# Peptides against a protein of PDB entry 5OK6: the designs that were tried, part 83

Target 1, 215 residues: chain A of PDB entry 5OK6
Amino acid sequence: ELPGLDSQWRQIENGESGRERPLRAGESWFLVEKHWYKQWEAYVQGGDQDSSTFPGCINNATLFQDEINWRLKEGLVEGEDYVLLPAAAWHYLVSWYGLEHGQPPIERKVIELPNIQKVEVYPVELLLVRHNDLGKSHTVQFSHTDSIGLVLRTARERFLVEPQEDTRLWAKNSEGSLDRLYDTHITVLDAALETGQLIIMETRKKDGTWPSAQL

## One batch from the design tools (peptide; made by RFdiffusion4, then SolubleMPNN)

Design b2_p18_4_s1 (from b2_p18_4, 5 letters changed)
Fold by OpenDDE base, seed 3:
Structure b2_p18_4_s1 (fold): chain B 215 residues (1-215), chain A 18 residues (1-18)
Amino acid sequence: as target 1 above (215 residues)
Amino acid sequence: ERLYPTPEQMERFQSIPS
């Protein structure tokens, strides 16, 4: 059953646990299409449950570029295209109004940047390859706050690298240069890695030399 | 470290077995 309109408003918009609550690193937040949310606001603020302003089920279709991979459109802006809700608020709205059939929730994580916390709407998609097979990529998503060490471990896992094999990463630039990702403690953001960038995992030879010595 | 490999160097690099 739908709660009273005032109860809905308090549950979703309260400053302690609602939309305006402080972000906390690692927490899940959800995107809600802006027009739907505004319709909901109008409905609950109107005070009439029988109002023609009833928002219906949540439908985020306009936020997706495809219904296959459910990728978000590029360039979406918070407050213009969508509203961010904490997990509790999202689950309440879904419970009350439903979500469009077959449409996945748009869940994102709060990340901690040097000066701010934000919901990471667009994680970085890197193309992981081996130095000897640059044409066979594995697309993997990373947070901007993930370490280069995590990227390396992920690459090793995807390519089934044995523990005794030594590996390192190179970032390929658009001009064809290769930047060695030497410091594994810096973040994807600090390394200025971008979505669609090719990351080459180099494996050390049995003789202890690196393939890149030939470059 | 930044490298500026030629296409030929990249081909050689790719030919090295892991």
Scores: peptide ipSAE 0.539, ipTM 0.953, DockQ to the pose 0.899
Fold by OpenDDE base, seed 1:
Structure b2_p18_4_s1 (fold): chain B 215 residues (1-215), chain A 18 residues (1-18)
Amino acid sequence: as target 1 above (215 residues)
Amino acid sequence: ERLYPTPEQMERFQSIPS
């Protein structure tokens, strides 16, 4: 059952727990398609529950580039294409109006950058490869705040690297150059890694030399 | 360290077993 329209407005727009609440690192926020949200606003502000302005179920279809992988379209802009809601507000709306059948929620995390908290709408998708098989990639999503060390560990795990094997990473640039990721403590952001970028895991040879010595 | 490998260097690089 839908709560009263004023109650809905207060729950979703309340600055303490709603759309305007402060961002907190690690919390989940959800994207809502802008037109749906505006329709909801008009509905609840209209004061008539039987209004023709009823928004129906949440439908984020226009935010997705495909309905297979449910990836977001590139270049979506907050306030223009979507609204961000904290988990509580999102769950209220879903409970009241439903979500389009088969459509997943668009959940994102708040990350802490050096001077700002932000909902990370676009995490970085890296293509992890081995130096000796550059054509076989594992696509893995990382936060901009994840360390290069995590990327390396993830690569080692995906490629089933034995503990005794020594490995390191190279980032392949668009021009074909390779940058060695020396510092495993810096973030994906600090390393300026981008979505779709090839990250090469190099494994040290048994003779103690690196394959990249031949480059 | 930034490398600028040629295609041939990259082929050799890929041929090195792990």
Scores: peptide ipSAE 0.526, ipTM 0.950, DockQ to the pose 0.916
Fold by OpenDDE base, seed 2:
Structure b2_p18_4_s1 (fold): chain B 215 residues (1-215), chain A 18 residues (1-18)
Amino acid sequence: as target 1 above (215 residues)
Amino acid sequence: ERLYPTPEQMERFQSIPS
C-alpha cells in the first residue's frame, strides 16, 4: 500500500534524510529520470491519490544508451535529465511504485574532490592490458579520486602478478603515444585518464631491464 | 616520460615475454 501523499513527500524531499540531505563520501545515491520524478512531485503535491497524475513504475529507459551493459548516455545533466536520491529515498520509491521490469538501478557513489563532494555519475572505465598481450583487455571501473597506485594494484591482481614481480603503468593516448604513469600517489583525475583509455601494465624482465627500453 | 613508438616497435614490445 502506498503511504499518504504528505508522508511520501516528507520521506523523499525533506532536508534531513531526503534529496536535499548533505552528501557523504562513500555513500550510494541513485539516478531517477527527471520526467518521472516531476510526475511524482505533481502527484504527491496534488493531494489526490486517485489523480490521473499517478507516475506509475520508475522507468529510467531514456537514461541508458544500451540494454546490454546498461551504460548511461553521455552528457546527462542533473536537474535536466535526472534527479539524484540517497539510497533510503530510492528504496522507498522502488518499494512504493516499482522499477521497470529488467532495468537495473543506477547506483553511484559520493566522492570527495579538493573543495567539493559530488555524486560521481560518470566514473572512469579503463582498459587494462599486459604489455605482451595488448589485444586482451580487462575493463575496470575506477573513481576519478582513485590513485594510480590502486590502478596498478588492480592490474596486478587481475593478471595474477606475483608480489616479487616489478610492474609499472603506461597510458596509451589517441595519437598512439605512451605516457608513463610514474607517480602512483596522484589520482586518475590528476593523471587525466579517460573512459576507454588503454592502460598498459609493463612487467620488468628477469635481467632487470624493462620491455619499453626497446621503444 | 612520453614515447612515440612505431607500429613495428609496438609489435616488438608485445613480443617480449613477461
Scores: peptide ipSAE 0.540, ipTM 0.953, DockQ to the pose 0.896
Fold by OpenDDE base, seed 5:
Structure b2_p18_4_s1 (fold): chain B 215 residues (1-215), chain A 18 residues (1-18)
Amino acid sequence: as target 1 above (215 residues)
Amino acid sequence: ERLYPTPEQMERFQSIPS
């Protein structure tokens, strides 16, 4: 059963647990399509639960590029295309109105950047490859705050590298140059890695030399 | 370290077994 309109408003739009609550690193937030949210606001502010302004189920279809991979469209803007809600508020709305059939929630994490907390709407998608098979990639999503060490560990896991095998990473640039990712403690952001960028995992040869010595 | 491999160097690089 739907709660009273005033109760709905208080649960969703408040400074403590709702839309206006402070961001905290590691928390999950959800995207809601802006027009639906505005329709909901009008409905609950109208004071008539039987109003023709009833928003219906949540439908984020306009935020997606496709209904196969459920990737977000590029260039979406908070406050224009979508609003962000904390997990509790999102779950309330879904329980009250439902979510469009077959459509996944758009969950994102709060990350800590220098001097700011932000909901990371667009994590980085890297193409992980082996040095000897550049055409066979594994697409993996990373936060801008993830370390290069995590990228390396993830690559090793995806390629089933044994613990005794030594590996290192190269970032391929658009102009065809290769940058060695020496420092595994810096972040994806610090390394300026971008979505769609090829990351080459090089494996050390049995003779102790590196394949890249031939470059 | 930044490398500027030629196409031939990249072919050699890709031919080295892991």
Scores: peptide ipSAE 0.529, ipTM 0.950, DockQ to the pose 0.920

Design b2_p18_4_s2 (from b2_p18_4, 6 letters changed)
Fold by OpenDDE base, seed 3:
Structure b2_p18_4_s2 (fold): chain B 215 residues (1-215), chain A 18 residues (1-18)
Amino acid sequence: as target 1 above (215 residues)
Amino acid sequence: ERLFPTAEQMAAFEAIPA
């Protein structure tokens, strides 16, 4: 049932449990298209449930690049293009107004950076390859807070590397240089890895030497 | 470690079996 307008406002905008509540690492937040949200605010603040300001169902169409992969457009800005809501608030709005048919929710995770919590709207997409097959990439999403060790483990799993095989990573730069990712404890952010960057998994040879000795 | 491989070096690198 659709609650009263004052109740809706309290549930969504409440400073302790709503939109303005503190971010907590690991929690899910959801994007809502800004125009829809402003229409909802006007509706509930107007005090008339029969008002022509009724927002209708949530429609995030303008945030997507396409309706096939449902990837976000690049360069979206919080407060300009979208509003972030915690999971509880999002689920309330969806239950009250519905979500446009066929659209997936835009769910994102709160991450903890050195001095700030933020919702990670754009995870890093890396192109994972083997040193012996550079043309066959596997695109995998990582958080900026994920370790290089996780990237390596993910690459090993994706390429079905046996436990006894030694592997290591190289990041390919735009100018064609290769940076060896020595420290597996630093994050994707610390390593300054970017979306679309090629990450080469090198496998140690049977003679104990590395293929990169040829470079 | 930063390397600046030539196209030939990259080809040789890729030719090494995993």
Scores: peptide ipSAE 0.573, ipTM 0.963, DockQ to the pose 0.920
Fold by OpenDDE base, seed 2:
Structure b2_p18_4_s2 (fold): chain B 215 residues (1-215), chain A 18 residues (1-18)
Amino acid sequence: as target 1 above (215 residues)
Amino acid sequence: ERLFPTAEQMAAFEAIPA
């Protein structure tokens, strides 16, 4: 049953458990399309459950660039295009109003940056390749807070590298230069890796030399 | 370490088996 309008408002906008509650690293938050959310606000603030302002089911269609992979459009802005809700609030709204048929929830994680917690709306998409097949990429999403070590492990897994094979990573820059990712303990953010960037996994030769010695 | 390979060097690099 749909709760009373005041109860809905308190549940969703409550600073302790709702939209305004503090971010905590590792928690899931959800995107809600701004127009729908504003319609909901108008509905619950109007005080009339029979109002023509009823928002209907949550529809995030305008946030997606495609309905195949359900990728977000680039350049979406919090407060303009969408509102972020904690998992509890999102689940309440979905239970009350439903979600548009076929649309997945837009779940994102809170990450911890050096001085702030942030909902990571846009993870970094890296193009993983082998040094000997630069044209065959595997697109993988990483958090800005993921380590280079995780990127390397992920690359090794995707390319079915045997445990005894030594590998290392190079980041290809737009200008064609290659930066070796020496420190596997730094983050994707620290390494300044960007979405769409090519990351080359180099495999050590049987003679113990690296292919990049020819570069 | 930053490298500035030529197209030829990159091709040679890619030609090395894994």
Scores: peptide ipSAE 0.569, ipTM 0.962, DockQ to the pose 0.910
Fold by OpenDDE base, seed 5:
Structure b2_p18_4_s2 (fold): chain B 215 residues (1-215), chain A 18 residues (1-18)
Amino acid sequence: as target 1 above (215 residues)
Amino acid sequence: ERLFPTAEQMAAFEAIPA
């Protein structure tokens, strides 16, 4: 059964636990398609639970570019295309109205940037490859706040690199140049890595030399 | 460090076993 309309409004829109609550790094927030949310607002503000303005189940279809990987469309704007809700508020709406059949929730994390906290709607998708097989990529998502060290560890894990093997990373640029990612403590953002960028994991040879000595 | 490898250099690089 649906809660009272005023109770729904207060539960979702309040500044302590609802839409307006402060962002906290590492917490999950969820995207809700803007038109559905506006329909819900109209419904609960109307004061008649039997109104024809009933929003139905949450439908985020317009936010997705594909229904295979459920990737978001590029260039979506908060407040125009979607609303962000904290996990508790999202789960309330889902419990009350349901989610469109087959659609996954659009979960995102709050990240801490140097001057602000924000929900990271678009993490970076990197193409991880080995130096000896540049055509076989593994797509992995990273936060802009993740370290290059994490990218390296992730690459090692994905390629099943043994602990005794030395590895290092190169970023391939659009012009074909390679930038060595020396500092593993800087972030993906600091390194200016972009979605779709090829990241080459180089493995040190048994003789102690690097394959890149040929470059 | 930024490298500007030729296609031949990249091929040689990729030919080195991991």
Scores: peptide ipSAE 0.559, ipTM 0.961, DockQ to the pose 0.939
Fold by OpenDDE base, seed 1:
Structure b2_p18_4_s2 (fold): chain B 215 residues (1-215), chain A 18 residues (1-18)
Amino acid sequence: as target 1 above (215 residues)
Amino acid sequence: ERLFPTAEQMAAFEAIPA
């Protein structure tokens, strides 16, 4: 059942647990399409539950570039294209109004960057490949705050690398050169890795030499 | 470390068994 309009407003917009609550690293937030949210605001502020301003179900269709992988459009801007809600507020809205059939929620995580917390709307999507099969990529999403070590571990797992095999990573840059990701403790952000970037996992040969030594 | 492989070198690199 739809709660009272004032109650809805308080639950979603309150500064403690609603839209204005502080960001906390690791928490989930959700995107809501801006026009829908504004319609909801108008509805609950209007004071008439039977108003023609009823927003209907949440529809984030305009935020997606496709309905297959449900990828977000590039260049979306908070406050213009979407509103961010904490999990509790999102779940309230979904329970009250529903979500468009077939659409997944747009869940994102709060990340801790130097001196700022931010909802990471666009995680980095890397193309992981083996040095000996560059044409077969595994697309994997990483946070900007994830370590290169995690990227390496993920690559090893995806390619079923045995524990005794030594591996390392190379990033193919825009110039076509290969940059060795030597420091595994730095973040994806620090390494300046970008979405769509090819990351090559090199496996050490049994003779102890690296394939890249022949380049 | 930065490498500037040619297309031929990349093909050779890919041909190296793991």
Scores: peptide ipSAE 0.499, ipTM 0.950, DockQ to the pose 0.871

Design b2_p18_4_s3 (from b2_p18_4, 8 letters changed)
Fold by OpenDDE base, seed 2:
Structure b2_p18_4_s3 (fold): chain B 215 residues (1-215), chain A 18 residues (1-18)
Amino acid sequence: as target 1 above (215 residues)
Amino acid sequence: ERLFPTEEQLKRWESIPS
């Protein structure tokens, strides 16, 4: 059953789990398509539950680039294309109005950057390859706050590298240069890795030499 | 460490087994 309109407004906008609640690292937030949210605002502010302004079920269709992988469109802007709600507020709205059939929730995590916390709407998609098979990539998402060490471990796992095999990473730049990702403690952000960037896992030869010594 | 490999060097690198 739908709560009273004023109660809905207070819960979603001004409640302890409201839209304006401070971000906290590691928390889940959800995207809501802006037009739907504005329709909801109009409905609850109108004071008439029987109003023709009823928003219907949440529909985030316009935020998706595809309905196969449910990838977001590029270049979406908070406050213009979508609003962010904390998990509790999102779940309230879904419970009250429902979510469009077949659509997944758009869940994102709050990340902590040096000076700010933000919802990471667009994690970095890296193309992981082996040095000896540059044409066969594994696309993997990483947070900007993930370490290069995690990228390396992920690459090793995806390529089924044996524990005794020594590996390291190279980032291929747009100009064709290769940067060795030597420091595994820095983040994806610190390394300035970008979506679509090729990350090359090099495996050390049995003779103890690196293949890249021939470059 | 930054390298500027040619396409030929990359092909050579790719030919080296892991």
Scores: peptide ipSAE 0.545, ipTM 0.956, DockQ to the pose 0.858
Fold by OpenDDE base, seed 3:
Structure b2_p18_4_s3 (fold): chain B 215 residues (1-215), chain A 18 residues (1-18)
Amino acid sequence: as target 1 above (215 residues)
Amino acid sequence: ERLFPTEEQLKRWESIPS
């Protein structure tokens, strides 16, 4: 059953728990297609629950570039293409109106940047490879706030590297140069890593030398 | 550390077993 219109408005737009609540790092927020949300606003503000302004089911189809991996279109802008709702508000709307059949929620995390919290709508997708098999990539998503150490651990896990094996990372640049990611404590953002960038895991040889000594 | 490997150097690097 749909709550009263005033109740819906209070649940979703409440400044403490709704759309305008402060962002907190690590929390989940959800994208809602802008036109649907505006239709909902008009509906609940209209005061007539039987009006023709009923928004229907949430449908974020226009935000997706594909229905296989459910990747977002590039260049979407908050306030223009979508609104962000905290998890509680999102779940209320889904319970009241439903979500289009087969369509996944668009869940994103709040990240802490040096001067601001933001919802990370576009995490970084890195192509992880081994130095001895550059053509076989594994695409893995990382936050801009994730450490290079996490990228390295993820690569080691993906490639089933034994604990006794020593490894390090190189970032391949567009001009073909390789930058060693020697500081594992800096973030993906600090290292200026970008989506689609090749990250090469090098494994130390048994003789204690690095393969890259031959470069 | 930044390296500027040639294609041949990259092939050599790739030939080294892990």
Scores: peptide ipSAE 0.542, ipTM 0.956, DockQ to the pose 0.906
Fold by OpenDDE base, seed 5:
Structure b2_p18_4_s3 (fold): chain B 215 residues (1-215), chain A 18 residues (1-18)
Amino acid sequence: as target 1 above (215 residues)
Amino acid sequence: ERLFPTEEQLKRWESIPS
């Protein structure tokens, strides 16, 4: 059953637990398509539960590039294309109005950047490959705040590398150059890694030499 | 470390087993 209109407004728009609450690193927030949200605002502010302004189920279709992988369109802007809600507020709206059949929620994490918290709407998608099979990639999402060490560990796990095998990463640049990712403590952002970039895991030879010595 | 491998060098690198 739908709660009263004033109760809905207070649950979603308040500054303590609603849309206006402070961002906290690691928390989940959800995207809601802007037009639907504005329709909901008009409905609850109108004071008539039987109004023709009833928003219906949440429909984020216009935010998606495709309905296969459910990737977001590029260049979406907060406040113009979507609003961000904390998990509790999102779950309230879904419970009250429903979500369009077949659509996944658009869940994103709050990350800590220097001097600011941000909901990371666009994480980095890297193409992980082995040096000896450059054509076989594994697409993995990373936060801009994730370390190169995490990228390396993830690559090792995906390629089933044994603990005794030594590995390192190279980033392939658009001009075809290779940059060694030797500092594993810097972030994906600090390393300037981009979505769609090829990250090559090199495995050390048994003789202690690296295959890249032949480059 | 930045490398500028040729296509031939990349093929050699790819031919080395892990």
Scores: peptide ipSAE 0.532, ipTM 0.954, DockQ to the pose 0.930
Fold by OpenDDE base, seed 1:
Structure b2_p18_4_s3 (fold): chain B 215 residues (1-215), chain A 18 residues (1-18)
Amino acid sequence: as target 1 above (215 residues)
Amino acid sequence: ERLFPTEEQLKRWESIPS
């Protein structure tokens, strides 16, 4: 059942969990396609619940690059293409209007950057490979705030590396150079890693030498 | 440490078992 139009407006825009709510690290926010949201605004501001301005179910189709992997289009801009809502507000809208059948919610996390909280709409997708099998990648999503240590641990897990095996990471740059990721405490952001970047896990040889010593 | 491997070097690197 739909609440009153004024109640909807207050809950979504100005409520405790409204659109203007302060960002809090670790919380989930959701993307709503801008045109739908504007239609909803017009509907609730119109004062007629039976008006032709009824927005229908939430449809974020235009935000997706594909309906198979449900990846976002690149270059989407907040306020132009989508609106961000906190989880409570999103769930209200979904409960009131529904979500397009088969379409997943676009959930994103608030991350803490130096002096700024933001919703991480585009986390980093890295291509994890082993040095001895560069053609077989594991695509893994990381936050910009995730440590290189997490990337390494994730790579070790994906490649079933035994605890006694020593490993390290290289980032392949667009120009083909390789940078050693020495400091495992810095973040993906600090290391300037980008989506689609190849991250090579090198495994130390039994003789104690690194394969890359031959490079 | 930054390396500038050639394709041949990368192939050699890839040939080294883990």
Scores: peptide ipSAE 0.541, ipTM 0.956, DockQ to the pose 0.892

Design b2_p18_4_s4 (from b2_p18_4, 6 letters changed)
Fold by OpenDDE base, seed 2:
Structure b2_p18_4_s4 (fold): chain B 215 residues (1-215), chain A 18 residues (1-18)
Amino acid sequence: as target 1 above (215 residues)
Amino acid sequence: ERLFPTPEQMERFESIPS
């Protein structure tokens, strides 16, 4: 059953788990398409439950690039294209209005950046390849806060690298050069890795030499 | 840091057998 309109507004906007709640690292937040949210605001602020301003079910269709992978469109802006809600508020709205049939929630995590928390709407998608077969890539998402060590481990896993094989990463930079990712403790953000960037995993030869040492 | 800067170096890198 739908709560009273004032109660809905208070719960979503000003509640303990409302939209204005402080971000906390590791928490889930959800995207709500801005037009729907504005329609909801108009409905609950109108004070008439029987109003023609009823928003219907949540529909984030315009935020998706495709309905296959449910990838977000690029360049979406908070406050313009979508509103971020904490999990509790999202679940309330879904409970009250429903979500468009077959449409997944757009869940994102709060990450801790230097001096700020942010909902990571766009994780970094890296193209992982092996040094000897650049034509076979694995696209993998990483948080900006993930370590290069995690990227390396993930690359090893995706390419089924045996534990005894020694590997290291190179990033193709904007100049088309390869930068070696020496420090595995720095983050994806610290390494300035970007979506679509090619990350090359080099595997050490059986003779103990590195392929790149021949360059 | 040894940067592998050029497309030619990339091609060479790509051509290196494992």
Scores: peptide ipSAE 0.072, ipTM 0.705, DockQ to the pose 0.514
Fold by OpenDDE base, seed 5:
Structure b2_p18_4_s4 (fold): chain B 215 residues (1-215), chain A 18 residues (1-18)
Amino acid sequence: as target 1 above (215 residues)
Amino acid sequence: ERLFPTPEQMERFESIPS
């Protein structure tokens, strides 16, 4: 059953637990398509539950570039294309109005950058491969705040590398050459890694030599 | 067995539809 219109407004738009609440690192927030949200605002502010302004189910279709991988369109802007809601507020709206059949929620995390917290709408998708088999790739999502060390550990896990095997990373640059990722303590952001970038995991040979040393 | 990707191998990789 839908709560009263005033109760809906207070639950979603309040500054303590709703849309205007402070961001906290690690929390989940959700994207809602702006036109639907504005329709909902008009409905609850109108004061008539039987109004023709009823928003219907949440439909984020216009935010997706495809319905297979459910990737977001590039260049979406907060306040223009979507609004951000904390998990509690999102779950309330879904429980009241439903979500369009088959659509996944668009969940994103709050990250802490040097001076601000923000919802990371576009995390980095890296293409992970082994140096000796470029045809077998794993696309893995990382935060800009994740370390290169995490990328390396993730690559090792995806490729089932044994603990005793020594590995290191290379990134393909815009010039088509390979840059060695020496420092594993810097972030994905600091390393300037981008979505779709090829990351090559090199495995040390049993003789203690590196494959790349023969080039 | 391929030891490490060459520039030519990298170019070929890019030509593979993802």
Scores: peptide ipSAE 0.226, ipTM 0.792, DockQ to the pose 0.103; fails the geometry check
Fold by OpenDDE base, seed 3:
Structure b2_p18_4_s4 (fold): chain B 215 residues (1-215), chain A 18 residues (1-18)
Amino acid sequence: as target 1 above (215 residues)
Amino acid sequence: ERLFPTPEQMERFESIPS
């Protein structure tokens, strides 16, 4: 059974645990399509449970680019296209109204930027390759706050690099040259890595020399 | 220090066997 309209409003919109609660790094938030959310607001604010303003089940279809990989459309804007809800609020709405059948929730993480907590709606997708086989790529998602060290570890894992093998990363830049990712402690954001960017993992030779040293 | 290979160096890099 649906809670009372005032109870729904308090659960979703309260300043402590609702939509307006402070962001905390590592927490999960969920996207809700804006028109649905506005319809829900109108319904619960109207005070009539039997009103024609009933929002129905949550349907985020307009936010998706495809129904195969469930990728978000590019250029979505908070407050215009979607509303962000904390996990508790999202789960309440889903329990009350349901989610469109077969449609996955749009879960995103709060990240810590230098001066702001932000829900990372668009993680960075990098194309990971080995220096000797650029045609065999692994596309992997990373947070802007992930370290280059994590990118390197992930590349090593995906390519089954043995622990005794030494590796380093290069990024293909817009000029078509390679930038060595020397500092592994900086973030993906600090390195200015972008979605679709090619990241080359170089493996050190058994003689202790780097392939790129022969350039 | 960051190394910045030229496009020509990148082509050579891509051809380096493991």
Scores: peptide ipSAE 0.051, ipTM 0.681, DockQ to the pose 0.451
Fold by OpenDDE base, seed 4:
Structure b2_p18_4_s4 (fold): chain B 215 residues (1-215), chain A 18 residues (1-18)
Amino acid sequence: as target 1 above (215 residues)
Amino acid sequence: ERLFPTPEQMERFESIPS
């Protein structure tokens, strides 16, 4: 059953789980398409539950670039294209109005950056490959706050690298050359890695030499 | 021994939809 309009407004905007609540690292937030949200605001502010301004089910279709992988369009801006809601508020809206059939929720995580918390709307998707097996690639999503060490561990896992094998990473830069990722303690953000960037895992040879030293 | 991607191999990777 739909709550009273004032109750909806308080719950979503100003409640303990409202839109304006402080961000906390690791929490899930959800994107809501801006026009739908504005329609909802108009509805609950109108004071008439039977109003023609009823927003209907949540429809985020305009935020997606495709309906296959449900990728977000690039360049979406908070407050212009979408509103961010904490999980509880999102679930309230979904329970009250529903979500468009077949459309997945747009869930994102709060990350801790040096000076602020931020909902990471666009995590980094890296293309992981082995230096000697370019026929196999793995696209893996990482947070900007993930370490290069995690990228390396993930690559090792995906390629079933044995524990005794020594590995290191190279990133293809915008100039088409390879930059070695020496420090595994820096973040994806610090390394300035971007979505679609090729990351090459190099494996040390049994003789103790690196393949790249022969290039 | 396969060391690193050739320019041609790199070009193929650039064509992978991201």
Scores: peptide ipSAE 0.037, ipTM 0.700, DockQ to the pose 0.086

